# Peptides against a protein of PDB entry 7RZF: the designs that were tried, part 111

Target 1, 358 residues: chain A of PDB entry 7RZF
Amino acid sequence: PFQEEHLKQLYKIVPIKDIRNLYVTFPIPDLQKYYKSNPGHYLGHLIGHEGPGSLLSELKSKGWVNTLVGGQKEGARGFMFFIINVDLTEEGLLHVEDIILHMFQYIQKLRAEGPQEWVFQECKDLNAVAFRFKDKERPRGYTSKIAGILHYYPLEEVLTAEYLLEEFRPDLIEMVLDKLRPENVRVAIVSKSFEGKTDRTEEWYGTQYKQEAIPDEVIKKWQNADLNGKFKLPTKNEFIPTNFEILPLEKEATPYPALIKDTAMSKLWFKQDDKFFLPKACLNFEFFSPFAYVDPLHCNMAYLYLELLKDSLNEYAYAAELAGLSYDLQNTIYGMYLSVKGYNDKQPILLKKIIEKM
Target 2, 358 residues: chain A of PDB entry 7RZF as posed
Amino acid sequence: PFQEEHLKQLYKIVPIKDIRNLYVTFPIPDLQKYYKSNPGHYLGHLIGHEGPGSLLSELKSKGWVNTLVGGQKEGARGFMFFIINVDLTEEGLLHVEDIILHMFQYIQKLRAEGPQEWVFQELKDLNAVAFRFKDKERPRGYTSKIAGILHYYPLEEVLTAEYLLEEFRPDLIEMVLDKLRPENVRVAIVSKSFEGKTDRTEEWYGTQYKQEAIPDEVIKKWQNADLNGKFKLPTKNEFIPTNFEILPLEKEATPYPALIKDTAMSKLWFKQDDKFFLPKANLNFEFFSPFAYVDPLHSNMAYLYLELLKDSLNEYAYAAELAGLSYDLQNTIYGMYLSVKGYNDKQPILLKKIIEKM

## One batch from the design tools (peptide; made by RFdiffusion4, then SolubleMPNN)

Design b2_p15_4_s3 (from b2_p15_4, 6 letters changed)
Fold by OpenDDE base, seed 2:
Structure b2_p15_4_s3 (fold): chain B 358 residues (1-358), chain A 15 residues (1-15)
Amino acid sequence: as target 1 above (358 residues)
Amino acid sequence: ASSKPGEIPEVVLNI
């Protein structure tokens, strides 16, 4: 168990690779017995969210952070860690204290809103989708993972325990949130900028580092983190599939795409899946414009238009990705290309959102 | 994103 002397510490670590990372780590109780509710996954989903009003959205808007990951990790026997990891920009490396302040402001927002059963249900549904299709998408990774799982779950539940959430436990969510406090923090900053400024060497890998106590004034600043009005809970994910029906193969199914619509303004090709037998589809659209590449000005305008369109769709990109949907937008010599891929059920919703921004 | 098991370097935890 971490003693009090191991808390409120800052580690400045020199990486071998040219990377800039911040790790904000909290010791938490062993949550393994609570796998059916998985409160650490619930919190990791929210803290790691990438939508509007998320922690990452605010930190990106300031130019301080590129990516954010939140969640639990196994520790030694009898405790775990909750970790928030961010990829730092060069500017973000100068603002680590303020980045961590924003983390505590977001955690304070989660305390103020309290545990949300609908968020738990989304996590449950996403995990159920991932479980249902795991073996169909990635057959090779299954066997090595089971051996680790057997140490932690009953034999009867080993196949399902990582994926099937069963119990909403708001009490356990609050218990974990109560451990995510400045008084319990361990901060690690990984940057080459600490080269020649270290005084210790880590025994296992020879990693050079410096350990410092976090000043009490900084801890107090984080303890007094206010409610930042920019932070909001995510909206419901509209893209989570609920229908997994696979349509029967038609007797007239062609081995190649068949032209099913031919008009002056549009051609449509269709091919039914005859191989994968997944409730997935690929929608591909090519738009033709005589203006797209008529001259360098129009080419640059068409490029800028698609970059702006992609930026305007970023609010949906993460929610779609979580739900196993993706889109792609590209310039072509004739105009533009749009692709929508993933689970069939909610593709029309994503396609509508794209068209509404076009 | 939510963390996947194994993405965080052990060095950060063992210091």
Scores: peptide ipSAE 0.118, ipTM 0.849, DockQ to the pose 0.520
Fold by OpenDDE base, seed 3:
Structure b2_p15_4_s3 (fold): chain B 358 residues (1-358), chain A 15 residues (1-15)
Amino acid sequence: as target 1 above (358 residues)
Amino acid sequence: ASSKPGEIPEVVLNI
């Protein structure tokens, strides 16, 4: 475990690559024995959420952060880390104190709302879907992974323990939240802007860095983080599949796409899956417009339209992605292409949301 | 997103 001298530290690290990252790290107890409730996954799901009222949504709205990742990481024996990692913009690099303030405001919101059983149930359902459709790992990789897992789980649970959430433990969620405090923080900023401003070299990789104590006034600002009324818990994920029925192969099923509808304004091709037998579909739409690419102005307008459309879809598209749905939007020389892929059950919901924004 | 194994550089934890 880190001693007090290792807490409230800021590390300024010079990367080899041109990257800007912030790592906010908290030492936490070893949670391995609590795998059935997985409180670190619950918190990582919420802190790492990308929907409306999320930490990432607010930090993106400020222009400070591009991406956010939250969750537990294994440490040395007998402890773990909870880490919030963000990809920083150039502006975000100037606002690291404020970014971390927003992290503590979001954590304070999670404390105020308390543990939510419905959020745990969504995590359980998402993990059950991921387990049910887990790709067959390569046998050598699978056996090596099982051998590692056998140190932590009963033999009967080894196959399911990483995915099967069984127990809602609000007490353990609160216990982990109690470790996510400014007094327990380690901050690392990774940026080329620190080149020539470092005074230490890391022994293993030769990474140049500077270590500084975080000022007590900054720690106190983070300790006094408010609830920030912009932060909200996510809404229920409407895209989680519940129907996994595989329709029987039709008698007239063709090995190639068949034209099943032909109208003055639309053509529809269909091919049933004859190989994978998964409750998945691919919906592909090509839109043709003689105006989309008539001149450079219309080309630029069509490009800007799709960028604005993608932006308007971004926040709820994360909930679809978690549920194993994806969309793609592209400009074509004839107009626009839309693709919706994944579990077929909730595709109509995602498609409706896309069309409502168009 | 939620963290995946190996996304966080070891150097960030070992300094």
Scores: peptide ipSAE 0.143, ipTM 0.854, DockQ to the pose 0.568
Fold by OpenDDE base, seed 1:
Structure b2_p15_4_s3 (fold): chain B 358 residues (1-358), chain A 15 residues (1-15)
Amino acid sequence: as target 1 above (358 residues)
Amino acid sequence: ASSKPGEIPEVVLNI
């Protein structure tokens, strides 16, 4: 259990690898008994979100952070941590105080909006999808995970307890949010730039570090974090699959793709799945243009077009990924390649979004 | 993204 003396501390850590990371950690109560509501997962979903108006979106826009991860982690017996971890740019390493201010502004936005039942329902639906298909996709990783979770859940619930959200508990969400305060923070900065500037060695791994108290003025700045109007809750995820129907294998199903449409402007090949029997599809489109690679200028224009197209689709990329959809866009010597993969049900929605930006 | 179990180094928690 961290006493008050272990809070409001800054750790400067020397890594073995050339990495720049910030860890903002909050001691929280043990939430294991609340697995049916999983308030730490709800908060990790929002704080770790990558869509428009997210914490990551703002920190990326400033060039300070590449990636962000938020969520609960096990501690010692009787407590957990909530952790926000970011991969820092070289510039972000100079702006750690401001990065943490933005974290507290986002947390303050979550307090002001209050717990959202629709967000809980999306987390529930995403977890139900992940659970339903986990065993079909990755049989080898399953046995080692079951052995770990058997220590935490009743045997009859072990398969379901990690994934099935059953109870919306706004009171528990607010309880965890009330622990995400500057007075309850531990900050760790991991960078090689601290080499030769450390005064302590960690007992277990021999990691070199420096410990400093965070100044009361800095704590007070974070306590006075206002509502930043750039932070918004995510929109509803339109890509979450709800239909998992698998069509029967046709009697005329070919082991190879069959040409089902042949026109002057298009050829369409189709193969039904005869092996996996998953509610998934792969859509692959090859676009041919005589202008795509006619000269270096057209080649560069085609490259820039795809980079701009990818950038214009970033708002959907994360929501699609969470829902088990992916897309790929590549330049080819003949033009362009588009691939859409994942659950079949919402692929038409993602494809429509891509085509509307083309 | 949301954190997965095991992604955060133990050293960050043990200091």
Scores: peptide ipSAE 0.138, ipTM 0.855, DockQ to the pose 0.527
Fold by OpenDDE base, seed 5:
Structure b2_p15_4_s3 (fold): chain B 358 residues (1-358), chain A 15 residues (1-15)
Amino acid sequence: as target 1 above (358 residues)
Amino acid sequence: ASSKPGEIPEVVLNI
């Protein structure tokens, strides 16, 4: 485990690739024995959330961050890390201290709200879906993975332990959240801007870096992180599937899409799945407008309309993605194309949300 | 997003 001298450190790292990343790392206890409750996953789900009022949404609104990943990572024997990783913009590279302040403000919001059983239940349900529809791993990979997992889990749980949450443990969530403090932080900034400014070389990979102590004033600034009123817990994910019924193949099932509705305003084709037997559907809509390609102005208006529509739907995109739903919106020479794909159960909900924004 | 295995470079953990 890191000693106190290894905490409150800033690492400026030169990448091989032209990337800008910030890693905010906290040493945490080994959580492997708590796999049934997985408190690190609960916190990673919230800190890594991309919906309205999320940490990412605020940092994106500042123009500082493109992507955010939060969660636990295996360390050396007997400890783990909790890491918040962000992809930095050029502007974000100048605002690293303020980005980390926002991280601690979000963590402080999680402390103020306390552990939420409904969030745990969503994580449980999402993992249950992922487990139920897990693709059969290749036998060699599967056997090697099982052999590794057998060191950590009872034989009866080996198949489920990575996926199925069983126990809501607010005490363990609070315990991990209590480790997410400025006094326990290790910060790594990865940027080519540090080239020629490093004084150390990493032993294993030859990575050039500089190590600096984080000033006590900066640590205190992060320790005094207030509640930022822009941060909110996610809303309930309405897209999580609960019905996985596969309808029987109809006797008249066509090998190709059949025209099942033909009207002056709409044509509908349907093809029942005869191959995959999954509770998934693809809804594809082509909208025809006589105005879509009349002139360059109408083309630009149709483009801008879809960009605005996509932006207005961004509030649902992440929740839908987590639930195994996706949508696509494209301009066509005739108008627009909409596709909704994934689990069929909640597709009508997502489709309704799209139509309400159209 | 939540972290997936392998998304975090080992170099960041080993320094």
Scores: peptide ipSAE 0.151, ipTM 0.858, DockQ to the pose 0.537

Design b2_p15_4_s4 (from b2_p15_4, 6 letters changed)
Fold by OpenDDE base, seed 1:
Structure b2_p15_4_s4 (fold): chain B 358 residues (1-358), chain A 15 residues (1-15)
Amino acid sequence: as target 1 above (358 residues)
Amino acid sequence: ASFKPGEIPEIVLSL
């Protein structure tokens, strides 16, 4: 376990690649035995959320962060880490103290709201979907992953243990959340801007770094993190599939798309899946407009329209992605292309959300 | 998002 001398430390690390990353790390107990409740996954889901009122949404709105990842990682035997990692903008590199303050404000919001059983149930449902279809999608990647899992789980549970949540344990969620405090923090900043400003070299890789104690005044600022009214828990994910029925192959099923509707304003092609037998669909829409590519102005306006449309859909994009749905919007020489892909059950909901923003 | 295997540099954990 880290001693007090290893806590409240700032590491300035020189990367080989031109990257700017912040790692905010917390030593936590070994949670492996709690895999049925997986409190670290619950917290990683919320802290790493990308929807409205999320930590990432606020940090993006300030222009400080591009991406955010949160969750548990294995450490040495007998402990783990909870890590919040962000990709920093050039401006974000100047505001690391404020970024970390926002992290602690979000953590304080999670303490104030307490553990939510509906969020646990949503994580359970998402993991159950991922498990149910994992073996069907990528058989080659599965064998290498099973070998690692066999070291941690009983043989009878190896297939299920990583994905199936069974027990809502608010006590364990609170226990992990209690470790996410400024007094337990280890901060690493990775940037080329530290080149020539380091005084240590890491033994294994020769990575140059500087270690500094975080000032007590900064720790105290983070300890006094207030409730920021911009932070909210996510809404329920409406895109999680619940129906996995596969319709029987029709006797008239064609090996290629068949024209099933032909009108003056629309053509519809359909192909039933005859190969994969998954509860998935691909919806592809091509919209034709004589004005889309008539001149450079209309082309630029059509481009700007799609960029604004994509931006207006960002609130749903992450929830859809978590639920195994995706969409794509592209300009074409004839107009616009829309694609919706993934589990069929909630595709109509996502399609409706897209159309309501069009 | 949540962590994928290999996303965190080992140095961040070893320091």
Scores: peptide ipSAE 0.228, ipTM 0.891, DockQ to the pose 0.487; fails the geometry check
Fold by OpenDDE base, seed 5:
Structure b2_p15_4_s4 (fold): chain B 358 residues (1-358), chain A 15 residues (1-15)
Amino acid sequence: as target 1 above (358 residues)
Amino acid sequence: ASFKPGEIPEIVLSL
């Protein structure tokens, strides 16, 4: 745990690479004992959400941030950090105080809404899917991982403890949220713009930095963060799979895609999986238009159409990704290509959403 | 999203 002298500090760090990053870091208690409820994961899911009304959505709309990651990380000496990390634009580097204000406004929104059991259940379901379909690790890597986990978890839970949420603990969510305050903040800004403006060198890696106290006025601005009406909790993720049934291999199953429908308007090929036996599918659609590439105008219109379509689908992209679904939209010389991939159960829902925007 | 290994510079955690 940091002493008061280590809190409310700003670190200006010179990177080797041309990167602009902001790290807003909060010292938090060791949450390892609370793995069954994982309150830091709950908060990381919300703060790191990318949907409409998210922190990232607002910061992107201002042109200040490209990406956002939020969550807990292990620290030294039996404490953790909660960190909000953003990739800064050149403009965002000038607005760091305002970016952090928006972070505290979002945190204040989470306090005002209180812990949501449905959000916990969504995290639980997502983790259960991830656990059920986890990739086979190499035996050596798996053994080393299990040996590490045995230090933190009962033997009977070692296989599941990283993935399975069991207990909704609103009290622990509030406890962590109470640590996410301006008085507990450590800010690090990573930018080459600090080159020649540093006065310290880090002992281990020789990283050049400057340390400054955050002014009490700035801390007070963040403490007085109001409710920003642009921030909303996410909607329920409709793409989370619930049916994992694997259909038996049909007698007529071919080793290659078979033409199962041939009409004047459409051809359909199908290949049943005979190798992986996963509740996953890949839907590929090629649309042919004689107008797509007639001339440069039609090409540009087809390009613009797909860019607008992709933009209109951004609201579903993150929720689909979390649920193990993806889509791809591309221009082709003959028209358009659409692909939907991932768990088969909710693919019809995602496909419907795409078609409704077309 | 949860942090991937190596996404946070050690200096951010050690200083």
Scores: peptide ipSAE 0.231, ipTM 0.892, DockQ to the pose 0.424
Fold by OpenDDE base, seed 2:
Structure b2_p15_4_s4 (fold): chain B 358 residues (1-358), chain A 15 residues (1-15)
Amino acid sequence: as target 1 above (358 residues)
Amino acid sequence: ASFKPGEIPEIVLSL
């Protein structure tokens, strides 16, 4: 266990690669025995969320952060870490204290709202989807991973324990949130800007670093983090599949796409899956416009239109990705290409959202 | 996003 002397520390680390990263780390109890409720996954899902009102959304709007990852990590025997990791911009490197303030404001928002059973249910459903299709999508990693899992879970639960959430435990969520406090923080900043400013070398990799105590005034600033009105809990993920029915292969199914609709304004080709037998589909749309590439001005307008359209869809992109849906929008010499891929069940919802923004 | 296995440098945990 970390003693008080190991808390409230700042590490300035020189990377070999040109990277800028911030790691905000909290010692937490060993949560392994609570795998059925997995409170660290619940918190990692919310803190690591990328939708409107998320921590990442605000930090991106400031120009300080590109990406954010949150979650639990194994520590030494008898404790874990909860870590928030961000990729820093050059400007973000100058605003680390304010970035961490925003992290504590978001954590304070989670305390104020309390544990949400619907969020737990979404995590449960997402994990159930991932479990159900894991072996069909990624067979190579299964056997080596099971050997590690056997050390932590009963033999009967080894196959399921990583994925199947069973118990909503608001008490454990609150317990972990209570450990995510400024007095328990360890901060690591990774940047080449610390080259020649370090006084220590790490024994394992020879990494150069400097250790400093975080000033009590900065700790107090983070302890007094207010409710930032920009932070909101995510909305329900409408893209989570619930229907996994696979339609029987038609007797007249062709090995190639068949033309099933031919009109003056549209052609539709369809091919049933005869190989994968997954509740997934690929929708591909090509839109033809005689104006899209008639001249350089129209080409630039068509490009700008698609960039603006993509930007307007960013609010759905993360929720769709979590649910195993993706879309792609591209300019073509004839106009525009749209692709929607992933689980079939909620593709119409994503497609509708795209068309409503067009 | 949530952490994938191996994304955190060991140095961050060992310091």
Scores: peptide ipSAE 0.215, ipTM 0.884, DockQ to the pose 0.482
Fold by OpenDDE base, seed 3:
Parts: sequence; structure tokens; C-alpha cells
Structure b2_p15_4_s4 (fold): chain B 358 residues (1-358), chain A 15 residues (1-15)
Amino acid sequence: as target 1 above (358 residues)
Amino acid sequence: ASFKPGEIPEIVLSL
């Protein structure tokens, strides 16, 4: 465990690559014994959420952050880390203190709302889907992974322990949230802007860095993080598949797409899967407009329309992605292309959401 | 999102 002298530290690190990253790190207890409840996964799901009212959504709206990742990481024996990592904009690099304030405001929101059993259930359901459709790992990789896991799990649970959540433990969620405090923080900023401003070299890799104590005033500012009314818990993920039925192969199934509907305004081709037998589908739509590319103005309008449409769909994109659904929208020389891919059960819901925004 | 393997520089964990 880090001693007090290792807490409330700021590290300014010079990268080899032109990257701007912030790492907000909290030492936490070893949670491995709590794999059945996985409180670190619950918190990583919420803190790392990308939907409306998420930490990322607010930090993106400020122009400070591009991407956000949250979750637990293995440490040395007997402890773990909880890390919030963000990709910083150039402007975000100037606002690191305020970014971290927003992180603590979001954590304070999680404390105020308390542990939510429905969120745990969604995590459980998502993990069950991921487990059910886990690709067969290569035998060597699988054997090596299992050998590692055998140190942490009973033999009978080794195959499932990484995926199957069994126990809702609000007490453990609160226990981890109690470690996510300013007094327990380690901050690392990775940026080329620190080149020539460092005074230390890391022993193992020769990475140049500067270490600074975080001022007590800044720690107090983060300790007094209020509830930001922009932060909200996610809405329920309507895209989580529950039906995995594989329809029987039709007697007249063609090896190629067959035209099953032909009208003045639409043609529909269909091919049943005859190879993979997965509860997945690919819906592809091509829209034709004689005006889409008639001149540069119409081309620019069609481009702008799709960018605005994509932006208006961002609220669903992340929830769909978590549920194993994806969409794609592209301009074509004839108009527009839409694709919806993934588990077939909730594709109609995603398609409806897309059409309602069109 | 959740972490992928190798996304966190070891220096961030070792310092």
C-alpha cells in the first residue's frame, strides 16, 4: 500500500509519442476475493459510462476530454488501483484541476444515489451475454489464462468467474467509493508540453518526469466537490438482448441474397445465415436521392446532415455498443448508407431510434 | 469504456 508520502502527488510525465493523457489513480484493497459481486466493475461501468449525464459527456461538452476509461487494475500483491484515465485536448491540459473536480463531483453523485441493483443487474446481463458468445480462445492462450486464474478462483468456477456476477453487494460498492477520495489520489499527466521541464528520470525506462505535491487548497477544493446537476445515472439499457433463439434454416434458403420485396420505392434482399448460426443480423439500408451529390452545396448539406444525425444518435450509440449492437452512417454518391449490426433481438429498437432522428 | 491490456503505462503504476 502507498504511504501518505505517495498520496496527493502530481506526476508530469514526458511521453515518447505525442499524446495527452490524465491518469487519476486511487489505491484500493485487493478486490479479487469479491469477484462474485465485482464492485470495481460496477463503479468502472458507471464512471466509464459515455451516455447522457455521464462524466465523459460533461468533460467532452467542455472541450477538455476526448475519451474516458474507468476501472480497477491489478497492483502489487495485496492491493489494486482504481483508475480514471482521460485523453486530454490541448484545452483540457490547462484544466486538469477542474477535470478532476468533475470526477469527484461524479463520484459524489454516485455516493448520493447509492448502489443501484438495476445497474448491477445490467452488468450481470451484459457479462452473461459476453460469456455466452465468448470466442474460443486459442488453446495456448486459454491454457495460460486458466493457469493464472487458478490462483484466484476455485477450479469449478474458473471458466465463469470472470463473467458471471452472482451477488449484489452494496456494502462493497460503498467501501470502494470510500477509497475514491482526494486524500487518496495520485495524479499523472502525460504530455510533451513537459519536455525540458522535468527534473527526474524513471529508473526502468528512462522516462522523464517531474513530481509535485498537490497543494492542500486543491485537495480541499476536490474534497468539497458538490453535486453537479449535470451528472445523472445512466438510463436503463434497452438494447441488452434477452432472446437468443436461432431460427431454423428455411427450406428455400438461398446461398446468396434473394430479392424478397420489390416495390417502386424499395427493394429488399435477404440471406439467412447458413454458417455461423448466431442470434445476430446485419441490416443494411441504401437510400437514394437524386439531389445528394448534384452540386457542391448539396454534397456539403448531405455531409452536415449525417454529422448532425450521428451527433443526435450519440446518446444511444454507447448503450447499443455495450449490448453488442452497432450502427454506421455514411454518405454515398447516390445518397446515404445505414448499417445496423449485432444481436438481432434489439435491432428493431435501435433502428426505430435512428429513423426517429432522421 | 473499460481498460484494455497495455493502455496504462507502467510508470503510472510504479511511481
Scores: peptide ipSAE 0.224, ipTM 0.888, DockQ to the pose 0.484; fails the geometry check

